# Peptides against a protein of PDB entry 3VZA, part 27

Target 1, 98 residues: chain A of PDB entry 3VZA
Amino acid sequence: RVERLCKSKELFEERLGLEIRRIHNEQLQFIFRHIDHKDPDKPYMFTLSINEQGDYEVTSCTPPLDCISEFQLKVRETNNFSAFIANIRKAFTALSFK
Target 2, 62 residues: chain B of PDB entry 3VZA
Amino acid sequence: AAYVTQLYYKISRIDWDYEVEPARIKGIHYGPDIAQPINMDSSHHSRCFISDYLWSLVPTAW

## One batch from the design tools (peptide; aimed at target 1 R21 R33, target 2 Y9)

Design b2_p19_2_s2 (made by RFdiffusion4, then SolubleMPNN; from b2_p19_2, 9 letters changed)
Fold by OpenDDE base, seed 1:
Structure b2_p19_2_s2 (fold): chain B 98 residues (1-98), chain C 62 residues (1-62), chain A 19 residues (1-19)
Amino acid sequence: as target 1 above (98 residues)
Amino acid sequence: as target 2 above (62 residues)
Amino acid sequence: DLLEEFEEEEEKRREEREK
């Protein structure tokens, strides 16, 4: 099963172009690639934590997104984590065309 | 890595078929209403196209 | 939530390694 889990992680990373890493202070780092078709390895990333109130909090976003604060509010209201991540990727994609 | 794979499923709602050759991207996307099969030949598409296509399956409505 | 479970799992693993 360990082999299957490792393979699963690799498949998701390559196919979604999304790497998920644990970093210091109980945070998750989300690294998107395959955003810019001209530079598919260019990373678009953000970090996420749970604050003292237990709410999702974006602690960094590179490159910065004007909509990230609104998305943070939306995910707190809806608990739709899937839409949260997907909307961030969509925003990064839109940014790559500017 | 179990927690990470669970997180990927929570995000994408995709379950892969692990018994096919590496060049075949096969799985199932579980949408709110219907389950859609995924079956792609990765050698016929760019990495960016594949990712964009798979993400297009994920609803963005809050 | 799943993020919290992620953190708890890593903490559990850390504690087990320190025993």
Scores: peptide ipSAE 0.312, ipTM 0.918, DockQ to the pose 0.038
OpenDDE base, seeds 2, 3, 4, 5: peptide ipSAE 0.291, 0.312, 0.138, 0.139; ipTM 0.917, 0.919, 0.901, 0.900; seed 4 fails the geometry check

Design b2_p19_2_s3 (made by RFdiffusion4, then SolubleMPNN; from b2_p19_2, 11 letters changed)
Fold by OpenDDE base, seed 1:
Structure b2_p19_2_s3 (fold): chain B 98 residues (1-98), chain C 62 residues (1-62), chain A 19 residues (1-19)
Amino acid sequence: as target 1 above (98 residues)
Amino acid sequence: as target 2 above (62 residues)
Amino acid sequence: SLMEEFEEERRRREAERAA
């Protein structure tokens, strides 16, 4: 089982181009790759924490996204975490074409 | 790695087939209404194309 | 799970703030 879990993580990282890390101060770091077809290894990343009110809060975003504040609001309202992550990736993709 | 793989499923709703050859990307995406089979030959596509395709399966509606 | 831990922390902070 442990071997399968390790393999699973590797498959998700490679196939989705998404690395997820637990970082300091109980935060999650999301690192997207495979966004820019001209530079597949270029990272697009953001960090996520829980604020004092218990709400999701984006603590960093590189490169910056104008829509990130709206997405933060939407995920707080809907609790749709999947759509939250997918929309961020979609926004990073759009940014790569500019 | 159990905790992070569970998070990947929560995000993507994809379950992989771990018994196939390395070059085969096989699994199932579980959408809200239907289950969509995934079956790709990775040697026929770029890494970016594969990722874009898989993410296209994930609904962006809130 | 990682998400469960994250959500548990969220619920805890919400409860503490509401108290």
Scores: peptide ipSAE 0.234, ipTM 0.916, DockQ to the pose 0.022
OpenDDE base, seeds 2, 3, 4, 5: peptide ipSAE 0.208, 0.222, 0.201, 0.170; ipTM 0.912, 0.913, 0.910, 0.907; seed 3 fails the geometry check

Design b2_p19_2_s4 (made by RFdiffusion4, then SolubleMPNN; from b2_p19_2, 8 letters changed)
Fold by OpenDDE base, seed 2:
Structure b2_p19_2_s4 (fold): chain B 98 residues (1-98), chain C 62 residues (1-62), chain A 19 residues (1-19)
Amino acid sequence: as target 1 above (98 residues)
Amino acid sequence: as target 2 above (62 residues)
Amino acid sequence: SLLEEEEERREEREKEKLE
C-alpha cells in the first residue's frame, strides 16, 4: 500500500502538473507546473491553511492573482475544494497568456 | 503520503490504473453524474497538453 | 495536523449527510 501511495503521488504530480507539500504551521503548498506551454517547468504556487475560525485561508500566492480573495470566499461558502483548486489553476493559466 | 493522495482524489476525482505501462495514462474520472474513462498515450502529447486535458475534466462551477 | 483534522471532519460530515 505504501508503494502504491508513492506511485499515486508521482503519477498525480506528473500528470496534473501539481505538487502538494505539507509545510510549516500546518499549511499546504500547491505548486502548479505545465501551465505555460512555453515554459512547462515554471511554477505557479499558493499556500493554504485553516485559520482560527476553521476557514480556508490563502497565505501566499505567487504570482499574485486578483481573483484569489474571491475564490477564498467562494470555497468558504460552497466548500467545493475541487472547484477551488481548479479555478486557481484556470486563473494561473489565464495569467500565463498575458 | 496517504493524506496528500487523498487530496489529489478530492481535487481531481481521478483514480489511476496502476497496472499499465508507464507510457499509458489510464484511469477513471468520477464526475458528479457519470464516470469517464481516461486512456491516453503520453508519447503522443506534451506534458502541458496532458495536464490541461486532465484538468478540463474537473468542474469549475462552485 | 490541524488542516488534516479539519479535512477529516469535513469528510465525516459529508458522509453522515449522505447516509
Scores: peptide ipSAE 0.247, ipTM 0.907, DockQ to the pose 0.026
OpenDDE base, seeds 1, 3, 4, 5: peptide ipSAE 0.256, 0.152, 0.128, 0.183; ipTM 0.911, 0.890, 0.889, 0.895; seed 1 fails the geometry check

Design b2_p19_3 (made by RFdiffusion4)
Pose (drawn by RFdiffusion4):
Structure b2_p19_3 (pose): chain A 98 residues (1-98), chain B 62 residues (1-62), chain P 19 residues (1-19)
Amino acid sequence: as target 1 above (98 residues)
Amino acid sequence: as target 2 above (62 residues)
Amino acid sequence: DDFDTPIMHALLEDTPSIP
């Protein structure tokens, strides 16, 4: 029951290397691990809210990505949240080789 | 707890097989077109490869 | 964490069903 839900969350966290945290001020924090193969536990994170207009809003990005504003505009336009998350992860992987 | 696992599905389109040994990464990836099985031995791969591979299943086209 | 929140509900809009 609830055990299955917790198990599902852990499987996703471990397998995708992605954690989602509900934090202060109506935000969710997305934390990617397993990005740098030389340091698998190092986190790359961004925070997101749904603003008063009902739009996706990235409220911070650590470390910064120069393309995340473009991604914000694209996710607003297409409503493709899956691609948004996938493209942010690709950007953090690339950043790690800069 | 259910809401975050539902969002993982929205993001990755993966449904896990919860009835397997922990060493097996088993599930199905869904898409526009036919669903695809996943059955990997976690002992054969690094954590990073597993994550990179699974993420490669997620389309990046907008 | 508590995810039964407006933000999570907004994010779950148009979520495909699992077959």

Design b2_p19_3_s1 (made by RFdiffusion4, then SolubleMPNN; from b2_p19_3, 6 letters changed)
Fold by OpenDDE base, seed 1:
Structure b2_p19_3_s1 (fold): chain B 98 residues (1-98), chain C 62 residues (1-62), chain A 19 residues (1-19)
Amino acid sequence: as target 1 above (98 residues)
Amino acid sequence: as target 2 above (62 residues)
Amino acid sequence: DDFDTPLMRELLKDTPARP
């Protein structure tokens, strides 16, 4: 089971191009790669915490996204975390074409 | 790794087939209406294409 | 909608932190 879990994590990381890490101050770091087809290893990332009110809070975004505040509002309203992550990736993808 | 793999599933709704050869990307995406099989030969695609394709399966509607 | 779960909190609290 442990081997399966490790393999699962590795498959998701490679195939989705998404790494998820816990970092200092009880935050999760989401690192997207495979965004820019001309530079597949270029990272696009954001960090996330749960604030004292219990709400998702984006604590950083690199490169910055104009839409990140709206997405934070949307995920708080809908609690659709899957759409939240997918929309962020979509936004990073759009940014890579500029 | 149990929690992070659960998170990956909650985000993507993909369940991988772990018994196939490494060059085969095989699994099932569980959408809201229908389950869709995934079965790709990774040697025929770039890493970016594969990721883009898999993410295209994930709904972006809030 | 199942992300208001202990899962996220568990990830934030129990997963070993990386520098």
Scores: peptide ipSAE 0.210, ipTM 0.926, DockQ to the pose 0.082
OpenDDE base, seeds 2, 3, 4, 5: peptide ipSAE 0.201, 0.198, 0.190, 0.205; ipTM 0.925, 0.926, 0.923, 0.926

Design b2_p19_3_s2 (made by RFdiffusion4, then SolubleMPNN; from b2_p19_3, 6 letters changed)
Fold by OpenDDE base, seed 2:
Structure b2_p19_3_s2 (fold): chain B 98 residues (1-98), chain C 62 residues (1-62), chain A 19 residues (1-19)
Amino acid sequence: as target 1 above (98 residues)
Amino acid sequence: as target 2 above (62 residues)
Amino acid sequence: DDFDTPLMRELLKDTPALP
């Protein structure tokens, strides 16, 4: 079972091009790859925490996204974390074409 | 590892088939209306195409 | 939505931090 969990993580990382890491100060780092078809290994990332109020808070975004603050508001309103992550990836994808 | 895999499922709603060869991307996407099978030959597609396709299954409506 | 904050809290609590 432990072996399956490790395999599952690897499959998600490779197939979705999304790595999720725990970093200092109780934050999660989300690293997208496979965004730029010309440079599949180029990382697009953001970090996330839960603030003292219990709300999702984006603590960094690299490269920066103009829409990230709006997405933070939306996820707080809807609690749709799936859409939150998907929209961020969509925004990074759009940015890669510019 | 358990929690991160749960998070991946919460995000993607994809459940992989772990009994197939590495070149086969097989699983099920559980959408709100209907479950859709995933069955791809990874050797026929780029990494970016595969990722784009899988993410296209994830709704972006808030 | 059915996404639960407890999952995130547990992930943060039980996963060792990376540099």
Scores: peptide ipSAE 0.222, ipTM 0.927, DockQ to the pose 0.065
OpenDDE base, seeds 1, 3, 4, 5: peptide ipSAE 0.203, 0.217, 0.205, 0.215; ipTM 0.924, 0.926, 0.924, 0.925

Design b2_p19_3_s3 (made by RFdiffusion4, then SolubleMPNN; from b2_p19_3, 6 letters changed)
Fold by OpenDDE base, seed 3:
Structure b2_p19_3_s3 (fold): chain B 98 residues (1-98), chain C 62 residues (1-62), chain A 19 residues (1-19)
Amino acid sequence: as target 1 above (98 residues)
Amino acid sequence: as target 2 above (62 residues)
Amino acid sequence: DDFDTPLMRALLKGTPARP
């Protein structure tokens, strides 16, 4: 089971180009790669936490996204975390063409 | 890595086939209405294309 | 594992981790 889980994590990281890390203060860092076709290893990342009110909060975003605050609001309203992550990746992709 | 793999599934709704050769990207994407098979030869595509394709399966509607 | 945090648990449950 442990070997399967490790393999699963590696497959998701490579195939989705998404790495997930635990960082200080019980936060999660989401690192997207494979965004820029000219530089597949260029990272696009954000960090997520729960604030004192218990709401999901984006604590950093690199490079910055104009839409990230709206997405934070939407995920708080819908709890659709899948759409949240997918929309962020879509936004990073659009940014890579600028 | 039990929690993070569960999170990957929650995000992508993809279940991989772990019994195929490493170059084969095989699995199932579970959408709200239908399930779609995934079956790709990774040697035929760039890493970026593969990721873009897989993410295209994930709905962006809230 | 090291991902067993309130945030992760909330995400997997699909509900906010409100105090």
Scores: peptide ipSAE 0.635, ipTM 0.949, DockQ to the pose 0.292
OpenDDE base, seeds 1, 2, 4, 5: peptide ipSAE 0.633, 0.621, 0.629, 0.596; ipTM 0.948, 0.948, 0.948, 0.947

Design b2_p19_3_s4 (made by RFdiffusion4, then SolubleMPNN; from b2_p19_3, 6 letters changed)
Fold by OpenDDE base, seed 3:
Structure b2_p19_3_s4 (fold): chain B 98 residues (1-98), chain C 62 residues (1-62), chain A 19 residues (1-19)
Amino acid sequence: as target 1 above (98 residues)
Amino acid sequence: as target 2 above (62 residues)
Amino acid sequence: DDFDTPLMRKLLEGTPARP
């Protein structure tokens, strides 16, 4: 099972171009690649935590997204984390076209 | 890696077929009303195209 | 595993969590 789980993670990382890391203070870092077709390994990143009230909080976003605060509000309202991640990737994609 | 793989499924709703050759991207995307098969030859596409295609399967409606 | 955190529990289970 451990081998299958490791393979699963690697397949998701490569095929979705999304890496998920645990970082300090119990946060998660989401790293998108395969966004810029001219530079597929260029990372687009954000970090996520929960605040004292238990709400999702984006603690960093690189490059910055004007819409990230709105998405944070939306995911708090809907609890639709899938749409949250998909919309962030969509926004990063749009940003890559300048 | 149990939690992170569960998180990938929660995000993408994709279940991979782990029994095929590495170059074959095969699985199922589970939408709210329909399941869509995934079956691609990775050698025929760029990494960016593959990722863009797979993410296009994920709804952005809140 | 090292992803067993309150944040991950909230993400997967939808339960309220604190740091």
Scores: peptide ipSAE 0.625, ipTM 0.945, DockQ to the pose 0.244
OpenDDE base, seeds 1, 2, 4, 5: peptide ipSAE 0.622, 0.620, 0.619, 0.621; ipTM 0.944, 0.945, 0.944, 0.944

Design b2_p19_4 (made by RFdiffusion4)
Pose (drawn by RFdiffusion4):
Structure b2_p19_4 (pose): chain A 98 residues (1-98), chain B 62 residues (1-62), chain P 19 residues (1-19)
Amino acid sequence: as target 1 above (98 residues)
Amino acid sequence: as target 2 above (62 residues)
Amino acid sequence: SIESDIPGDYSLLKKLNAK
């Protein structure tokens, strides 16, 4: 029951290397791990809210990505949240080789 | 707890097989077109490869 | 930094799922 839900969350966290936290001020923090193969536990994170207009809003990005504002505009336009998350991870992977 | 696992599905489109040994990464990836099985031995791969591979199943086209 | 989780609040998750 609840055990299954916790198990599902842990499987996603370990296998995708992605953790989602509900934090202060109506925000979710997405934490990617397993990005840098030389340091698998190093996190790359961004925070997100749904603003008063009901739009996706990235409220911070650590480390910064120069393309995340473009991604915000695209996710607003297409409502493709899956691609938004996938493209942010691709950007953090690339940043790690810069 | 259910709401976060539902969002993982929305992001990855993966449904895990919860009835397997921990060493097996088993599930199905869903998409526009036919669903695809996943059955990997976690002992054969690094954590990073597993994550990179699984993420490669997620389309990046907007 | 990694922020502390707020348990029992799923309002923002519901909004994301509804989109």

Design b2_p19_4_s1 (made by RFdiffusion4, then SolubleMPNN; from b2_p19_4, 6 letters changed)
Fold by OpenDDE base, seed 4:
Structure b2_p19_4_s1 (fold): chain B 98 residues (1-98), chain C 62 residues (1-62), chain A 19 residues (1-19)
Amino acid sequence: as target 1 above (98 residues)
Amino acid sequence: as target 2 above (62 residues)
Amino acid sequence: MIQEEIPGDYSLLEKLLAK
């Protein structure tokens, strides 16, 4: 089972181009790669926590996204975490075209 | 690692087939309507194309 | 900047998965 879990994580990281890190101050860092086809390893990332009210809170976004605050509102309203992450990736993709 | 893999499923709704050859990307995406099979030869595509394709399976509707 | 991962702390993950 341990081997399967390790393999699963590796497959997701490579295939989705998404790395998830547990970082300081009870935050997760979501690191998207494979966004820019000309620079596949360039990271597009944001950090996430759950605040004292129990709500998702984006604590950083690099590069910055104009829509990130709206997405934070939407995920709080809908609790659709999947759509939240997918929309962020879509936004990063659009940003990569400059 | 268990929590992280669970989070990946929460995000992507994808379950991989772990018994296939390394070059084969095989799994199932569990969408809200119907499950869709994933079956790709990774040697025929760029990493970016593969990721874009897989993410295209994930609904963005709130 | 990519941050250093902290081992052994899964509290936030547990919270996320519980939502």
Scores: peptide ipSAE 0.720, ipTM 0.963, DockQ to the pose 0.893
OpenDDE base, seeds 1, 2, 3, 5: peptide ipSAE 0.717, 0.717, 0.716, 0.716; ipTM 0.963, 0.963, 0.963, 0.963

Design b2_p19_4_s2 (made by RFdiffusion4, then SolubleMPNN; from b2_p19_4, 6 letters changed)
Fold by OpenDDE base, seed 2:
Structure b2_p19_4_s2 (fold): chain B 98 residues (1-98), chain C 62 residues (1-62), chain A 19 residues (1-19)
Amino acid sequence: as target 1 above (98 residues)
Amino acid sequence: as target 2 above (62 residues)
Amino acid sequence: MIQEEIPGDYSLLQKLLAK
C-alpha cells in the first residue's frame, strides 16, 4: 500500500503538473507546472491555510492573480475545492499567454 | 502520502491504473455523469498537452 | 480509491494541515 501511495503521488505530480507541499505555519503550497508550453518547468504557485475563523485563506500567490480573491470567496461559498484548484490553474494558464 | 493522494483524487476525480507501463496514462475520470476512461500514450504528447488535457476533464463550474 | 473512504474536502485539508 505504501508503495502504491508513493507511486500515486508521483503520477499525479507528473501528469497533472501539480505538486502539493505542507509548509511552515500550517499552510499548503500548490505548485503548478506544465502551464507555459514554452517553459514547462516554470512554476505557478499559491499557498493556502485554514484561518482561525475556519475559512480557506490564500496566503500567497506567485505570480499574483487578480481573480484569486474572488476564487477564495467562491470556494468559501460553495466548498467546491476541485473547482477552486481548477479555476486557479485556468487563470495561471491565461496569464501565461500574456 | 495517503492524505495527499486523497486530495489529488478529490481535486481531479481521477483514479489511475497502476498496473500499466509507465508510458501508458491509463485511468478513470469520475465526473458528475458517467465515468470516462483515460488511455493515452505519453510518448505521443508533450507534458503540457497531457496536463492540459487532464485538467480539461475537471469542471470549473462552482 | 473508494469515495466512501475519503473524508470531505475541509476535513481532509485539516488533516493535511494538522501538526
Scores: peptide ipSAE 0.621, ipTM 0.949, DockQ to the pose 0.072
OpenDDE base, seeds 1, 3, 4, 5: peptide ipSAE 0.580, 0.609, 0.578, 0.580; ipTM 0.946, 0.949, 0.945, 0.945

Design b2_p19_4_s3 (made by RFdiffusion4, then SolubleMPNN; from b2_p19_4, 6 letters changed)
Fold by OpenDDE base, seed 4:
Structure b2_p19_4_s3 (fold): chain B 98 residues (1-98), chain C 62 residues (1-62), chain A 19 residues (1-19)
Amino acid sequence: as target 1 above (98 residues)
Amino acid sequence: as target 2 above (62 residues)
Amino acid sequence: EIQEEIPGDYSLLEKLLAK
């Protein structure tokens, strides 16, 4: 089981181009790669926490996204975490063409 | 790793087939309507194409 | 920048997965 879990994590990281790190101050860092087809290893990332009210809070976004505040509002309203992450990736993808 | 794997499923709704050869990307995407099979030969595609394709399966509707 | 991963801390993950 442990071996499968390690394999699963590696498969997700490579296939989705998404790495998830547990970092300081009770935050997660989401690191997207495979965004820029000309530079597949270029990271697009944001950090996330849950604040004292129990709400998702984006604590950083690199490169910055104009829509990130709106997405934070939407995920708080809908609790659709999947759509939240997918929309962020979509936004990073759009940004890579600018 | 268990929690991280669970989070990946929460995000992507994808379950991989772990018994296939490494070059085969096989799994199931569990969307809100119908589960869709995933079956790709990774040697025929770029890493970016594969990721873009898989993410295209994930709904962006809130 | 990419931050260092902290080992052994799963509190946030547990909270997130519970939502």
Scores: peptide ipSAE 0.721, ipTM 0.964, DockQ to the pose 0.879
OpenDDE base, seeds 1, 2, 3, 5: peptide ipSAE 0.720, 0.719, 0.718, 0.718; ipTM 0.964, 0.964, 0.964, 0.964

Design b2_p19_4_s4 (made by RFdiffusion4, then SolubleMPNN; from b2_p19_4, 7 letters changed)
Fold by OpenDDE base, seed 4:
Structure b2_p19_4_s4 (fold): chain B 98 residues (1-98), chain C 62 residues (1-62), chain A 19 residues (1-19)
Amino acid sequence: as target 1 above (98 residues)
Amino acid sequence: as target 2 above (62 residues)
Amino acid sequence: EIQEEIEGDYSLLEKLLAK
């Protein structure tokens, strides 16, 4: 089972180009790669926590996204975490063309 | 690893076929309405194309 | 059921963020 879980994680990381790390101060770091076709290893990332009120909070975003605050509001309203992550990737993709 | 793999599924709604050779990207995307098979030869596509394609399966509607 | 699934996502995140 442990071996299967490790393989699963590796497949998701490579195929989705998304790495998820737990970092200091009870935060999750989401690192997108495979965004820029000219530089597939260039990272696009954000960090996420649950604040004192129990709400999703984006604590950093690199490179910055103008829409990230709106997405934070949307995920708090809808609890649609899948759409939240997918929209962030979509926004990073759009940014890579600028 | 158990929790993170669960999170990947909750994000992507993709379940991989772990019994296939490494060059084959095979699985199922479980959308709200239908299940969509995934079956790609990784040697025929760039890493970016593969990722873009898989993410295109994930709805962005809130 | 859909709402329970969505709330489950939040619970999983809490588990991942917990020490």
Scores: peptide ipSAE 0.480, ipTM 0.941, DockQ to the pose 0.065
OpenDDE base, seeds 1, 2, 3, 5: peptide ipSAE 0.470, 0.467, 0.465, 0.450; ipTM 0.941, 0.941, 0.941, 0.941

Design b2_p19_5_s1 (made by RFdiffusion4, then SolubleMPNN; its pose is not in this set)
Fold by OpenDDE base, seed 4:
Structure b2_p19_5_s1 (fold): chain B 98 residues (1-98), chain C 62 residues (1-62), chain A 19 residues (1-19)
Amino acid sequence: as target 1 above (98 residues)
Amino acid sequence: as target 2 above (62 residues)
Amino acid sequence: APPPPARPLPPRPEVPVPP
């Protein structure tokens, strides 16, 4: 089972180009790669926590996204975590063309 | 590892076939209405194309 | 490197889809 889980994680990391890390202060770090086709290993990342009110809070975003505050509001309203992550990737993709 | 893999499924709704050869990207994407098979030869595509394609399966509607 | 948190960040329960 452990071997299967580890393999599954590796498959997701490579195929989605998304690494998920647990970091200090009970946060998750999401690291996107394969965004810039000219530089596939360039990382696009953000960190996420649950604040004292129990709401999702983006604590960092590199590079910065103008839409990240709106996405934070939307995920708080909808609790659609999947769409939240997917929209962030979409925004990073759009940013990579600039 | 269990929690992280659960997160990946929550995000992508993809279930991989982990028993196939490494070059074969095989699995199932579970959409809101229907399930779609994934079956790609990774050697025929760039890493970026593969990722873009898989993410295109994930709805962005809130 | 900072130590990992004692517990992971749990995702919030999903809102049921309206009929």
Scores: peptide ipSAE 0.270, ipTM 0.923, DockQ to the pose 0.023
OpenDDE base, seeds 1, 2, 3, 5: peptide ipSAE 0.102, 0.064, 0.237, 0.104; ipTM 0.909, 0.907, 0.921, 0.914

Design b2_p19_5_s3 (made by RFdiffusion4, then SolubleMPNN; its pose is not in this set)
Fold by OpenDDE base, seed 3:
Structure b2_p19_5_s3 (fold): chain B 98 residues (1-98), chain C 62 residues (1-62), chain A 19 residues (1-19)
Amino acid sequence: as target 1 above (98 residues)
Amino acid sequence: as target 2 above (62 residues)
Amino acid sequence: SPPPAPLPLPPRPPVPVPP
């Protein structure tokens, strides 16, 4: 099981182009790659925490997304974490074409 | 690894087939009402195309 | 329902922001 779980993580990282790291101050860092087809290794990233009120809070976003605050509001309203992450990737993808 | 893999499933709703050859991207995407197979030859596609395709399976409706 | 807390993954250094 442990071997399968390790392989699963590697497959997700490579195939989704998404790395997830726990970093300082009890935050998660989400690193998207494979966004820019001309520079597949270029990272697009954001950090996420649970604030003192118990809500999702985006603590950083690089490069910045003008829609990230709206997405934070939406995920708080819907608790749809999947859509939250997918919409961020969609926004990063759109940004890479500009 | 258990925690992060559960998070990946929560995000993507994809379950990989771990028994196939490395070049075969095989699994199942579980939608709200339909499960769809994933079966790709990675040698036929770029890394970016593969990622874009897989993410296209994830609904963005809130 | 409340959101999930940050996962109890082993802490890792952040990926640096590219220049």
Scores: peptide ipSAE 0.239, ipTM 0.932, DockQ to the pose 0.071
OpenDDE base, seeds 1, 2, 4, 5: peptide ipSAE 0.094, 0.124, 0.065, 0.220; ipTM 0.917, 0.919, 0.914, 0.929

Design b2_p19_6 (made by RFdiffusion4)
Pose (drawn by RFdiffusion4):
Structure b2_p19_6 (pose): chain A 98 residues (1-98), chain B 62 residues (1-62), chain P 19 residues (1-19)
Amino acid sequence: as target 1 above (98 residues)
Amino acid sequence: as target 2 above (62 residues)
Amino acid sequence: SRSLTAKELLQKIMEQPPD
């Protein structure tokens, strides 16, 4: 029951290398690991809220990505949250080779 | 707990097979068109490859 | 349920207490 839910969360965390944390001030923090193959445990993270207009809002990005504002605009326009997450991960992978 | 795992589905479109040994990464990836099976041996791959590969299943087109 | 959008799920998660 609840064991299955915890198991599902752990499988996603380990396999996708993505953790999701509910943090202060109505935000979720998305933490990507397994990005730098030389340092698999190094995190890349951003935080997100749904603002008072009901829009996606990236509230921070560590380390910064120069394309995340563009991604915010795209996710607002398309409502494609899956592609938004996938494109942020691709951007952190690329950043790691800069 | 259920809400986060639901969001993982929304992001990745993967349902896991929960009835397998821990060393097997098994599940199905869903999309617009026919669903695709996943059955990988975790012992044959690095953690990073597994993550990179699984993420490559997620379309990046807006 | 899978009938909810990702945005709706985000809102439900955000309504929960901080971890």

